# Designs tried in a protein design run: peptides against a protein of PDB entry 5B16. Part 91

Target 1, 136 residues: chain A of PDB entry 5B16
Amino acid sequence: TPSRINHNERLEFLGDAVVEFLTSVHLYYLFPSLEEGGLATYRTAIVQNQHLAMLAKKLELDRFMLYAHGPDLCRESDLRHAMANCFEALIGAVYLEGSLEEAKQLFGRLLFNDPDLREVWLNYPLHPLQLQEPNT
Target 2, 136 residues: chain A of PDB entry 5B16 as posed
Amino acid sequence: TPSRINHNERLEFLGDAVVEFLTSVHLYYLFPSLEEGGLATYRTAIVQNQHLAMLAKKLELDRFMLYAHGPDLCRESDLRHAMANCFQALIGAVYLEGSLEEAKQLFGRLLFNDPDLREVWLNYPLHPLQLQEPNT

## One batch from the design tools (peptide; made by RFdiffusion4, then SolubleMPNN)

Design b2_p23_1_s1 (from b2_p23_1, 12 letters changed)
Fold by OpenDDE base, seed 1:
Structure b2_p23_1_s1 (fold): chain B 136 residues (1-136), chain A 23 residues (1-23)
Amino acid sequence: as target 1 above (136 residues)
Amino acid sequence: KREELLKKIKEYLDELVAELKAA
């Protein structure tokens, strides 16, 4: 069996892809007139370490990080990086053990505290031009 | 309105972009 570290790294790898995918899909549908460059910019902004760390903090992962890795995380940048990785691993685990839908719901709940914004993000109305486009 | 909500989402994303550029 793989080590715990290797397992977490694998989960992080998977979670990174899931977060990127979900972000891409939602941005694509929410902003049908936004060019690729703009979509990519928003995606990068959503998945940046600082933001993912902020989302992780909502799950109180910072407490676990300090408990498990306190002496190794003396700098804020190191903590943010570690929290972002842990967040990705968590999303990866949710996808792996649950489903993409569960990962989507969790991610959406963390992205937006406002339930109205969350609803728009999670259940976006399709643009008329998107009705004829592949739903991938 | 949905338009208002979309505006707020965009504002949030723009803030994240600003953070990204500052990092």
Scores: peptide ipSAE 0.702, ipTM 0.954, DockQ to the pose 0.854
Fold by OpenDDE base, seed 4:
Structure b2_p23_1_s1 (fold): chain B 136 residues (1-136), chain A 23 residues (1-23)
Amino acid sequence: as target 1 above (136 residues)
Amino acid sequence: KREELLKKIKEYLDELVAELKAA
């Protein structure tokens, strides 16, 4: 229904911001010597459709999308875009109904299958010059 | 070692950047 579509689009809007924010924060803290351009590049790379679609695949959203919208997703790029949007909507929903922490945890779990890398990503020690900055 | 793990994270990110540039 149009209402459901609008709801998903709104969640996608919110999720996009959450993903961008979480990505920004973690990059900022993990790479304190990296210039803004480098941070921005990494952020763009993390949130690009094909990457988010890859993360979405871990949640079997590809199967969901093909099942629900197969006829509309004839191109691979269309599927990736749809999966990325759906992923963002999911993150948005997690944030909306849960918390930023829950969204962070979910995102981190999907980013890294390696638990050690995940730990570093999620629980980074603050750089001495960053101690006054907010953490998330 | 944390620094080694950070290196691996950076390597992953660099791969993503490469994909981005290739897209």
Scores: peptide ipSAE 0.703, ipTM 0.953, DockQ to the pose 0.884
Fold by OpenDDE base, seed 5:
Structure b2_p23_1_s1 (fold): chain B 136 residues (1-136), chain A 23 residues (1-23)
Amino acid sequence: as target 1 above (136 residues)
Amino acid sequence: KREELLKKIKEYLDELVAELKAA
């Protein structure tokens, strides 16, 4: 149904922004001494198709994609791209139907299986030097 | 411990960057 596809594309659009935003915020706080170029590089790396597809696999989106679009996803690269887009749409839906916090939590849970790393990512406690910066 | 955790996060991100460059 064209309507479903269009809706998912819109959700993907929203989800892309949400993922980019969340990633940016967390990187910004976690690496206070990292210049913009480094932050941008990490952000790009986090949101690349291969990585988002890996995160999507944790949600078993690959099974769904193969079921629904198997004939069109014979190449692994095509599957990764589709899974990444689907993942973005999912995050968009979580934000839309839930909240940014819920999207943040879901994204964080998928990013890090290690609970200690996850906590650092999600909470990004301020470094002592960051505490000296203006509250802007 | 936090510094060690940050190091591990950075290592993970560096791995992702490596994948990005290889793509």
Scores: peptide ipSAE 0.699, ipTM 0.953, DockQ to the pose 0.842
Fold by OpenDDE base, seed 2:
Structure b2_p23_1_s1 (fold): chain B 136 residues (1-136), chain A 23 residues (1-23)
Amino acid sequence: as target 1 above (136 residues)
Amino acid sequence: KREELLKKIKEYLDELVAELKAA
């Protein structure tokens, strides 16, 4: 059986892909006129460690990490990186044990505290041109 | 209303981009 560490790393691997995918999809639909470079920039910004760590803090993962690792995470950057990884693992676990939809909902809730913004992010109307394009 | 909300989302994203560039 894999160690808990290995399992967490595997979940991180999965979660990273899920976060990237969800981010990509929502950006693609929300900004139909934004060029690839802009989409990529926004995606990178959303998934950067410091942002994911901020999202993780909303779940009090910082307290968990400090409890679990303590002195090993004395540097802010180390804690941030660890929190981001833990966040990815969490999303991976939600996807694995639940569904992509559940991961989407969790991610959306954390991205936007404002329910109106969250609604727009989660429930975007398709652009007329997007309606004519096959889902690739 | 939707346009306003989209603007706010964009503003948030722009802030994240600024953080990214500053890192």
Scores: peptide ipSAE 0.701, ipTM 0.953, DockQ to the pose 0.861

Design b2_p23_1_s2 (from b2_p23_1, 10 letters changed)
Fold by OpenDDE base, seed 1:
Structure b2_p23_1_s2 (fold): chain B 136 residues (1-136), chain A 23 residues (1-23)
Amino acid sequence: as target 1 above (136 residues)
Amino acid sequence: SLEEKLERIRALLDELVAELAAA
């Protein structure tokens, strides 16, 4: 039986891929005229540990981490890294035990506080350019 | 409008890029 740590690492691995995928897909549809470099730049920013840690803070994972591992997370960078990993594991678990849709909803909910922007992100409707040029 | 919302999203993403680049 794998240790809890090993299990979390596996979930992180899965969650990392899920976050990457969801981010990529949504960016692709939201910005049909944006070149690959721009898409990659936004993706990198969204999935960086610092940003994921900010999302994790919305779930109060910082309090959880400090409660469980406070002495080992004295450095802010260490805490951010741990929070990002924990966030990835959470997304991985949601995907594994739930669905991609549930992971998508959770991730989108955290990405945008504005419900209007969240709705656009989550539903990634066809952009006017895509409607005009469906074969691009 | 949808276009306005997309612009707002992009603005937020640009801000995120800038913030993380400065870190």
Scores: peptide ipSAE 0.660, ipTM 0.940, DockQ to the pose 0.909
Fold by OpenDDE base, seed 2:
Structure b2_p23_1_s2 (fold): chain B 136 residues (1-136), chain A 23 residues (1-23)
Amino acid sequence: as target 1 above (136 residues)
Amino acid sequence: SLEEKLERIRALLDELVAELAAA
């Protein structure tokens, strides 16, 4: 069996893909008139280490990181990177042990503090452009 | 309204983009 570190790295690998996929899908449906470059820009912003670290902080993963790896985290940037990786691993684990829907719900809950915005993000109702051209 | 909520989401995303650009 792989070491715990190897397991976490594998979960991170999976979680990275899940986070990117969920982000892509939701952006695609929320902004049907936004060009690819704009979608990519928003995706990059959402999945960047700094942002994922902020989401991780909501789960108090910073406390976990300091508890488990404190001496190795001499820089704030290192902590952010570690938190982002841990967040991805967590999403990967939720997907692996649960479902994509569960990963989606967790991710959405963390992305938006405002429940109204969260509901729109998670459910992405058909936009007027999509209503006009539902197959495009 | 839905449009207002979408604009608010857009604003938050724009803020994230700005943060990335400043990093």
Scores: peptide ipSAE 0.659, ipTM 0.940, DockQ to the pose 0.905
Fold by OpenDDE base, seed 5:
Structure b2_p23_1_s2 (fold): chain B 136 residues (1-136), chain A 23 residues (1-23)
Amino acid sequence: as target 1 above (136 residues)
Amino acid sequence: SLEEKLERIRALLDELVAELAAA
């Protein structure tokens, strides 16, 4: 069996893909008139390590990281990077042991503090033009 | 309204882009 470190790195790999995918899908549907460049810009911002670290802080992963790694994370930048990786691993684990839906729900809950905006993000209506397109 | 909520989301995303671009 892989070491715990390898396991976490693998989960991070998976979580990175899940976060990227969820972000892409939701942006695509929320902004049907936004060009690819705009979608990519928003996606980049959402999945950047700094942002993921902020989401991780909402889960108090900072306290966890400081407890687990302590002096290795004395610099804030190092902590943020580690938190982002840990967050990805967490999302990966949620997807792996649960479902994409559960990962979606967790991610969405963290993205928006406002419940109204969260609801729109999680349960966006399809644009009429999107409804006209065949599913491929 | 839905439109207003979408605009608010857009505004938050724009802010995020600006903040992280400056980092």
Scores: peptide ipSAE 0.657, ipTM 0.941, DockQ to the pose 0.916
Fold by OpenDDE base, seed 4:
Structure b2_p23_1_s2 (fold): chain B 136 residues (1-136), chain A 23 residues (1-23)
Amino acid sequence: as target 1 above (136 residues)
Amino acid sequence: SLEEKLERIRALLDELVAELAAA
């Protein structure tokens, strides 16, 4: 039986992939005329630890991390990194125990505070060329 | 409009990119 730490690391691994995938897919649909370089740039910005930590703060994971691991997270950079990992683990858990759709909804809710922008992110109409793309 | 919302999203993403570049 894997340790809780091992399990959490595995969830982080899974969550990292889910976050990358969701970000990639939504950017692809959202900006059908944007070149790969631009898509990659936006993806990097969205999934970077600094940003994921910001999303984690919306769930008060900072308070959780300080409560659980305060002595180990005295530096801001350490806390940010830990928060990002925790966020990934959370997304991984949501995907694992729920569905990709649930992970998508959670991620989308956190990405945008503005519900109008959130709606566009989550439900942007597919471009005609994108309708012919294979499902992944 | 949808287009305006897309532009707003784009602007937010640009800001995020800028923050990364400045880090």
Scores: peptide ipSAE 0.661, ipTM 0.941, DockQ to the pose 0.929

Design b2_p23_1_s3 (from b2_p23_1, 10 letters changed)
Fold by OpenDDE base, seed 3:
Structure b2_p23_1_s3 (fold): chain B 136 residues (1-136), chain A 23 residues (1-23)
Amino acid sequence: as target 1 above (136 residues)
Amino acid sequence: KLEELLERIKKFLEELVEELRAA
């Protein structure tokens, strides 16, 4: 049987893919004229450890991590990395046990504090040319 | 309104990019 650590790592792997996918899809629709390099840059920025750790903090995962793994998190960078991984595992679990839609809603809710920006992110306006392709 | 919101999102993303570059 896999260890608890291995289980979390597997969820992180899945969650990483889900976060990457959701980010990619939303950026694609939100910026229809942005070149691939720009899309990739924004995606990298959204999923960087520091940012994901910030999102994790909104769920008070910092308190959880310090409670569970305090002695191993003596550096701020270690905490950020752990929080980012924990966030990915959480998203992976939400997708696995729930749905992609639920993961999307949770991620979007955390991504933007401003409800207007959140609404645009989650319910992006479709460009006329995008209507020619299958939409998510 | 939508154009403004898109610009605000872009600004938000650009700030994240700056964080990435500073890391």
Scores: peptide ipSAE 0.690, ipTM 0.950, DockQ to the pose 0.893
Fold by OpenDDE base, seed 4:
Structure b2_p23_1_s3 (fold): chain B 136 residues (1-136), chain A 23 residues (1-23)
Amino acid sequence: as target 1 above (136 residues)
Amino acid sequence: KLEELLERIKKFLEELVEELRAA
């Protein structure tokens, strides 16, 4: 329905910002000597549709998309785009109805299957010059 | 070691960058 579509698009809008923010903050702390261009490149890579779609697949959103929109998603690229959007909407919803912390934890769990890497991502070492930065 | 883990994360990110460039 149009109302549900609008709501989903609004959540996607919010989720996009949340994903961008979380990604930016974690990259900033993890790579204190990396120039802006490198940080931006990593961020773009993390939030690219095909990657977000992969994360969405871990949540079985592919099954959801195919169930709900299968006939309209005959191309893999269309499915990836839809899944990425849905993932953003989900993150937006988690943030909106839960917290930034919950969004951070969910995103981190999906980013890394390896718990050791996940731990580093979520609990990155703070550089002395980064001590004045806000918490996530 | 932390340094090793950071390197693995970096490698992971570089792989994502390669995917981005290939897309």
Scores: peptide ipSAE 0.687, ipTM 0.949, DockQ to the pose 0.871
Fold by OpenDDE base, seed 2:
Structure b2_p23_1_s3 (fold): chain B 136 residues (1-136), chain A 23 residues (1-23)
Amino acid sequence: as target 1 above (136 residues)
Amino acid sequence: KLEELLERIKKFLEELVEELRAA
């Protein structure tokens, strides 16, 4: 049986992929005319440690991290990195124990405070430019 | 309405890109 640390690292691995996948899918639908480089840039920005740490803070994961690893997280950059990893592990756990849909909903809720933006993000509205794109 | 919302999302993403570049 893997150690708890090893288990969390595995969840992080899974969560990283889930976050990357969800981000990629949503960007693909929302920006049908955006080239790959632009999509990749937006994806990188969404999944950067600083941003994921911000999302983690909304779940008060910082309190947990400081409680469990306070001495090791004295630097802000270390805390951000740890929080980002913890967030990924959480998403991985949600996917593993629940579903991709649950992970998507959680991620969307945290990503956008504005309900209108959240709804657009989650529902993949058909953009007029998508009508011009070939079906692949 | 949808176009406006998409522009707002784009603006949000650009802000994140700026953070990325500043890091």
Scores: peptide ipSAE 0.688, ipTM 0.949, DockQ to the pose 0.886
Fold by OpenDDE base, seed 1:
Order: C-alpha cells, then sequence, then structure tokens
Structure b2_p23_1_s3 (fold): chain B 136 residues (1-136), chain A 23 residues (1-23)
C-alpha cells in the first residue's frame, strides 16, 4: 500500500480543490453583482491557512497535531499550515468516501456557527438571471 | 430578514479579508 504521507498529501490536493470549488460556487451565487476580483478576494480570505486552521480547530485537529506532531511544530505558523493541510485532507476524504454534498454540508457547518447565516450560505437565494446557470 | 443576513455574511467576509491583509 502507498505510504500514509503520500496518501494524505493526495487527499490534501483533492481537498484543496473541493474547498476552492465550494467556496467559489457559493460566493458566485451569494453575490451576483460582485465582480470577479471581489469574488476572488473573498475566496482567498476564506481559504487562507489561518482561517482553515481555525476551522480545523473546531474539529479538534489541534489536539491531533499536538499529539502526533508536537515536537515538529514549534512555530505557530508551522502548526497553522499543518492544520490547514490536514483540514484540506479531511475535506478531500469526505468528498472521496462520501460525496460533494457531504463535503459542502461539513464545510458550511464549520464556516458559520450561526445557523441562520449557515442556511443562507448553504441555501443561497438565486438571482433571476442565475436560473440560466448550472446550480449547485 | 434575508437582507440583514446577507449583510452579516458580507461583514464576516470583510473581516476575513482584513485578516488576510494583516498576515
Amino acid sequence: as target 1 above (136 residues)
Amino acid sequence: KLEELLERIKKFLEELVEELRAA
């Protein structure tokens, strides 16, 4: 079997794409009048390592990192980066073993603690012109 | 109302953008 490190890196690769995709789609529908540059800015902000690490902390991945890699993660930035990568790998695994819908639900649940905001994010209202576009 | 929720989401995202720029 392939090494766990290689497998996790592959999952991270997949998860990175899934997070980027989900973020892009939801922003696209949520802000129908926002130009591409603004959408890209919001996307970058959502997927930045610091934010993904915060989401990872909600899943207690920090405990996992400290337990498994504590001695190797002395710098705060290293821990944050590792947590972000681990989060992406997890999303990748959820997509791979489950579905895009499951990944979407998990990501949305973590992104917003407020259930009302979460519902708007997950079930965004469609602009009339967006009915001509593929929905997700 | 929906408009209020959208504004709250926008505010949330702007805060994330500020974090990004500060990093």
Scores: peptide ipSAE 0.692, ipTM 0.950, DockQ to the pose 0.874

Design b2_p23_1_s4 (from b2_p23_1, 12 letters changed)
Fold by OpenDDE base, seed 3:
Structure b2_p23_1_s4 (fold): chain B 136 residues (1-136), chain A 23 residues (1-23)
Amino acid sequence: as target 1 above (136 residues)
Amino acid sequence: KREELLKKIKEYLEKLVEELKKE
């Protein structure tokens, strides 16, 4: 495997963790009464390939993927999977070269086109019970 | 307003969950 591919895989690994972490934190605060199973379900839904691919389209990663790897991505599912991986690699790169805050802001902007929903996602008011919990 | 926005977010998430189930 070429070194450039290995590098992308490493970024994807990092980005996957960042996306999952950010998703977990925001869900935790937004839904203080939701049980772990529900939180996990929402997290899985947010990070599923088809959703991340949809977010990737907002960055025109589909055009990039088709340009760079078109012949190998003839199936829609293959393209979607590749786009999701590329999206994670991008988030990983943003975190690596920038900060968690920058990754958070980018992810939030892509999640919600509606600025009001985006604001709630990014800058949630803490529930009173959450303020009573340690490390919150 | 916040409660309504949270409801909309939840609705969005539920749609994603349904998509997940179809995989």
Scores: peptide ipSAE 0.693, ipTM 0.948, DockQ to the pose 0.859
Fold by OpenDDE base, seed 5:
Structure b2_p23_1_s4 (fold): chain B 136 residues (1-136), chain A 23 residues (1-23)
Amino acid sequence: as target 1 above (136 residues)
Amino acid sequence: KREELLKKIKEYLEKLVEELKKE
């Protein structure tokens, strides 16, 4: 369905930005002494296709993708790319129809199975220098 | 405990970085 494809691509566009934003914000607060290059490296690592695909697999999006596009996704790399895009679209949809908070919570739950790590990621204590930052 | 948790998060991220470098 062309309309669905177009809509999905738009959601992917939005989701990409949301994932990048959330990742950036949490890394910024979590590592207050890390330089921009390090932050950017971690962000790139988090949003790489294979990682997002792994997160998508936790939601069984792989089964969905194989069901809908199996013959076109015979290569693992193709599947990872498609799953990553699908994950972005999902996050975009959650943000669009829900809220940034809901997107944040979902993303955090998928990032860390360990609830303690998840808590640190989601509810980071503010560093004293960050408290002085007016542009947060 | 927080410092230990941060360490684990960092370790996770470093693993992702290593995966990134291999792509």
Scores: peptide ipSAE 0.688, ipTM 0.947, DockQ to the pose 0.840
Fold by OpenDDE base, seed 2:
Structure b2_p23_1_s4 (fold): chain B 136 residues (1-136), chain A 23 residues (1-23)
Amino acid sequence: as target 1 above (136 residues)
Amino acid sequence: KREELLKKIKEYLEKLVEELKKE
């Protein structure tokens, strides 16, 4: 129904912001000496459709999308875009119904299968200068 | 250990950047 579509699009809107925010925060802390342009490049790379679609595959969203919208998603690019949007909607829903922390944990788990890499991504030590930056 | 892990994360990100540039 149109109502369901509108709701999903709203969740996508929210999820997009959450994904962008989480990505930005983690990049900012993990790479304290990286210039803004580099941070922005990494962020763009993380949130690009094909990457989010890859993350979505880990949640079997591809199977869901093909079941629900198979005829409309016969093109690979269309499927990637739809999966990315669905992924964002899911993150939005997790944030909305759960918390930012839960969204962060889910996103981190999907980004890195390696628990050691995940730990570094999620639990980064703060650089002393990072703590001082707000005062500059 | 941490430095090696950061390196691996960076490598992952660089691969994503490469994919981005191919769009």
Scores: peptide ipSAE 0.689, ipTM 0.947, DockQ to the pose 0.831
Fold by OpenDDE base, seed 4:
Structure b2_p23_1_s4 (fold): chain B 136 residues (1-136), chain A 23 residues (1-23)
Amino acid sequence: as target 1 above (136 residues)
Amino acid sequence: KREELLKKIKEYLEKLVEELKKE
């Protein structure tokens, strides 16, 4: 329905901000000596459509998209873009219905299959100057 | 060990950056 599509787009809007925020925060803490330009580059790289689509594939969103919107997604690039948007909407929904912490945990689990890398991403040591920055 | 893990994370990110630059 048009209302559901609109709602999904709104969730995507929210999710985009959440993904951007979480990525920014974690990069900031993980790389305390990295300049702004480097942080921004890594952030852009993490949130690029093809990467988010890859993360979405771990949730089998590709199968969902093809099932629900197959006729409209005949191009690979279109599918990637749709998957990325759907992923953002999902994160937005998790944040909206749950919490930022839940969104953080989900995002972290998808970013790194390796539990050791995941742990470093999620549970980074705080630099003294970082203690004044946004939470989680 | 953490330093090694950070290195691996950085390597992952650098690969993503490479993909980004191809756009």
Scores: peptide ipSAE 0.691, ipTM 0.947, DockQ to the pose 0.838

Design b2_p23_2_s1 (from b2_p23_2, 11 letters changed)
Fold by OpenDDE base, seed 1:
Structure b2_p23_2_s1 (fold): chain B 136 residues (1-136), chain A 23 residues (1-23)
Amino acid sequence: as target 1 above (136 residues)
Amino acid sequence: KREELLEKLREYLDQLVEELKEQ
């Protein structure tokens, strides 16, 4: 229904912001000596549709999309975009119905298959260089 | 240990950047 579509689009809008925010914050704290350009490069890689679709695939959203919207997804790029949007909506919903922490945990869990990388991403204590900064 | 993980993370992200450029 049009109402459902609008609702999902709104969730996508929210989810996009949450993904951007979480990514930005984590990168900022994890790499205190990295210049803006480097931070932006990593952020772009993490949040772009191609990557979000990869994360969506871990949730088997591809199967969901094919089940629910198969006839409309003839191109691989269309599927990727749809999956990315669906992923954004999911994150948005988790934030909306749960919390930012829950969104953070879900996102981080999906970002990394490596548990060590997941750990360092999710638990980002202030870097020693940041500890040297006043009032940090 | 943390420094090693940060380096590993950096390498992972570098690889991600390159992979997504190629896709």
Scores: peptide ipSAE 0.653, ipTM 0.939, DockQ to the pose 0.863
Fold by OpenDDE base, seed 4:
Structure b2_p23_2_s1 (fold): chain B 136 residues (1-136), chain A 23 residues (1-23)
Amino acid sequence: as target 1 above (136 residues)
Amino acid sequence: KREELLEKLREYLDQLVEELKEQ
């Protein structure tokens, strides 16, 4: 078993993939007429560190990071990156210990404060041409 | 209606893209 730090970094690695996968799948199903470039643009916006840090703040990960690693995170950009990484590790842990569905639900709950947007994001209908594509 | 919500979502994402570009 790796050290806790190493394990967290491994979880981050996994979580990064899960976040990107979930985002990709949802965008793909939600916008069947959107070209690849548009899908990629939205995905980038959703999964980039700056946005993930915003989501992390909803879980008060900023306070956690400052408490646990304050001396190492003096710059705002460093804190954002750390928060994003921690968020990814959290998603990775939820996926690993739970399921993709649980990761999906957690991620979706944090993505949108608007309950209507949250609902449409989480409850995307399958397009007939998308039925054989990866899903959650 | 779902179509309206999808449009709202699209608008939200467009806004997100622009906001994050400015930072």
Scores: peptide ipSAE 0.659, ipTM 0.940, DockQ to the pose 0.882
Fold by OpenDDE base, seed 2:
Structure b2_p23_2_s1 (fold): chain B 136 residues (1-136), chain A 23 residues (1-23)
Amino acid sequence: as target 1 above (136 residues)
Amino acid sequence: KREELLEKLREYLDQLVEELKEQ
């Protein structure tokens, strides 16, 4: 039986993959004419710890972390990393105990406060030109 | 409207990239 810490780390591992996957898929479909470098740039921005920590703040994970581990997280950088990891663990748990769709919905809801952007992010029908693009 | 929203999304992401670089 894995320790609590090991279990959390495993959830983080899973969540990291889910966040990466969802981000990649959505960007790919939403921007069919965007080159790989551009896609990668956006993905990096979305999934990096600094941004995930921002999303985690919406779930008040900062308050939780400071309550539980305040002395250990006195550095802003440490807090960001911890929040990002916790966020990944949550996404991993949602995927594990729920579904990819539930993880997608949660992630999308947190990514955007703007409901229009949220909708377009979550609903990405195939662009007609995607079928015309060459495979590279 | 979808195209407009995609443009808006693109702008949002561009801003996000820049904001995160500055921090």
Scores: peptide ipSAE 0.658, ipTM 0.940, DockQ to the pose 0.877
Fold by OpenDDE base, seed 5:
Structure b2_p23_2_s1 (fold): chain B 136 residues (1-136), chain A 23 residues (1-23)
Amino acid sequence: as target 1 above (136 residues)
Amino acid sequence: KREELLEKLREYLDQLVEELKEQ
């Protein structure tokens, strides 16, 4: 329905910002000595459609998309783009209906299959140099 | 251990960057 589509687009808009924000914040704190270019490189990799589609696949959104929109998603690239948008909408919904913390937890769980990496990503103590930075 | 994990994370992200560039 048009109403549902519009709602999903709005959620996608919000989710895009949330994913970008969470990624930026975590990278900023985890790598205090990394220059902006390096941070941006990692952020781009994490938030680009191809990667978000990979995360979406962990939630079996691919099966959902093919079921709901199969005829419109004949190309793999189209499916990836749709999955990424759906993933953003999901994160947007989690943030909207839950909290930023819940969005952070969900995103972090999906980012890493390795529990150690997941742990360090989600639970990062401040670096001593960051404690000296007045803007943090 | 944290420093080791950060290094591991950095390596993971480096690999991710390269993998996504190739696709």
Scores: peptide ipSAE 0.652, ipTM 0.939, DockQ to the pose 0.872

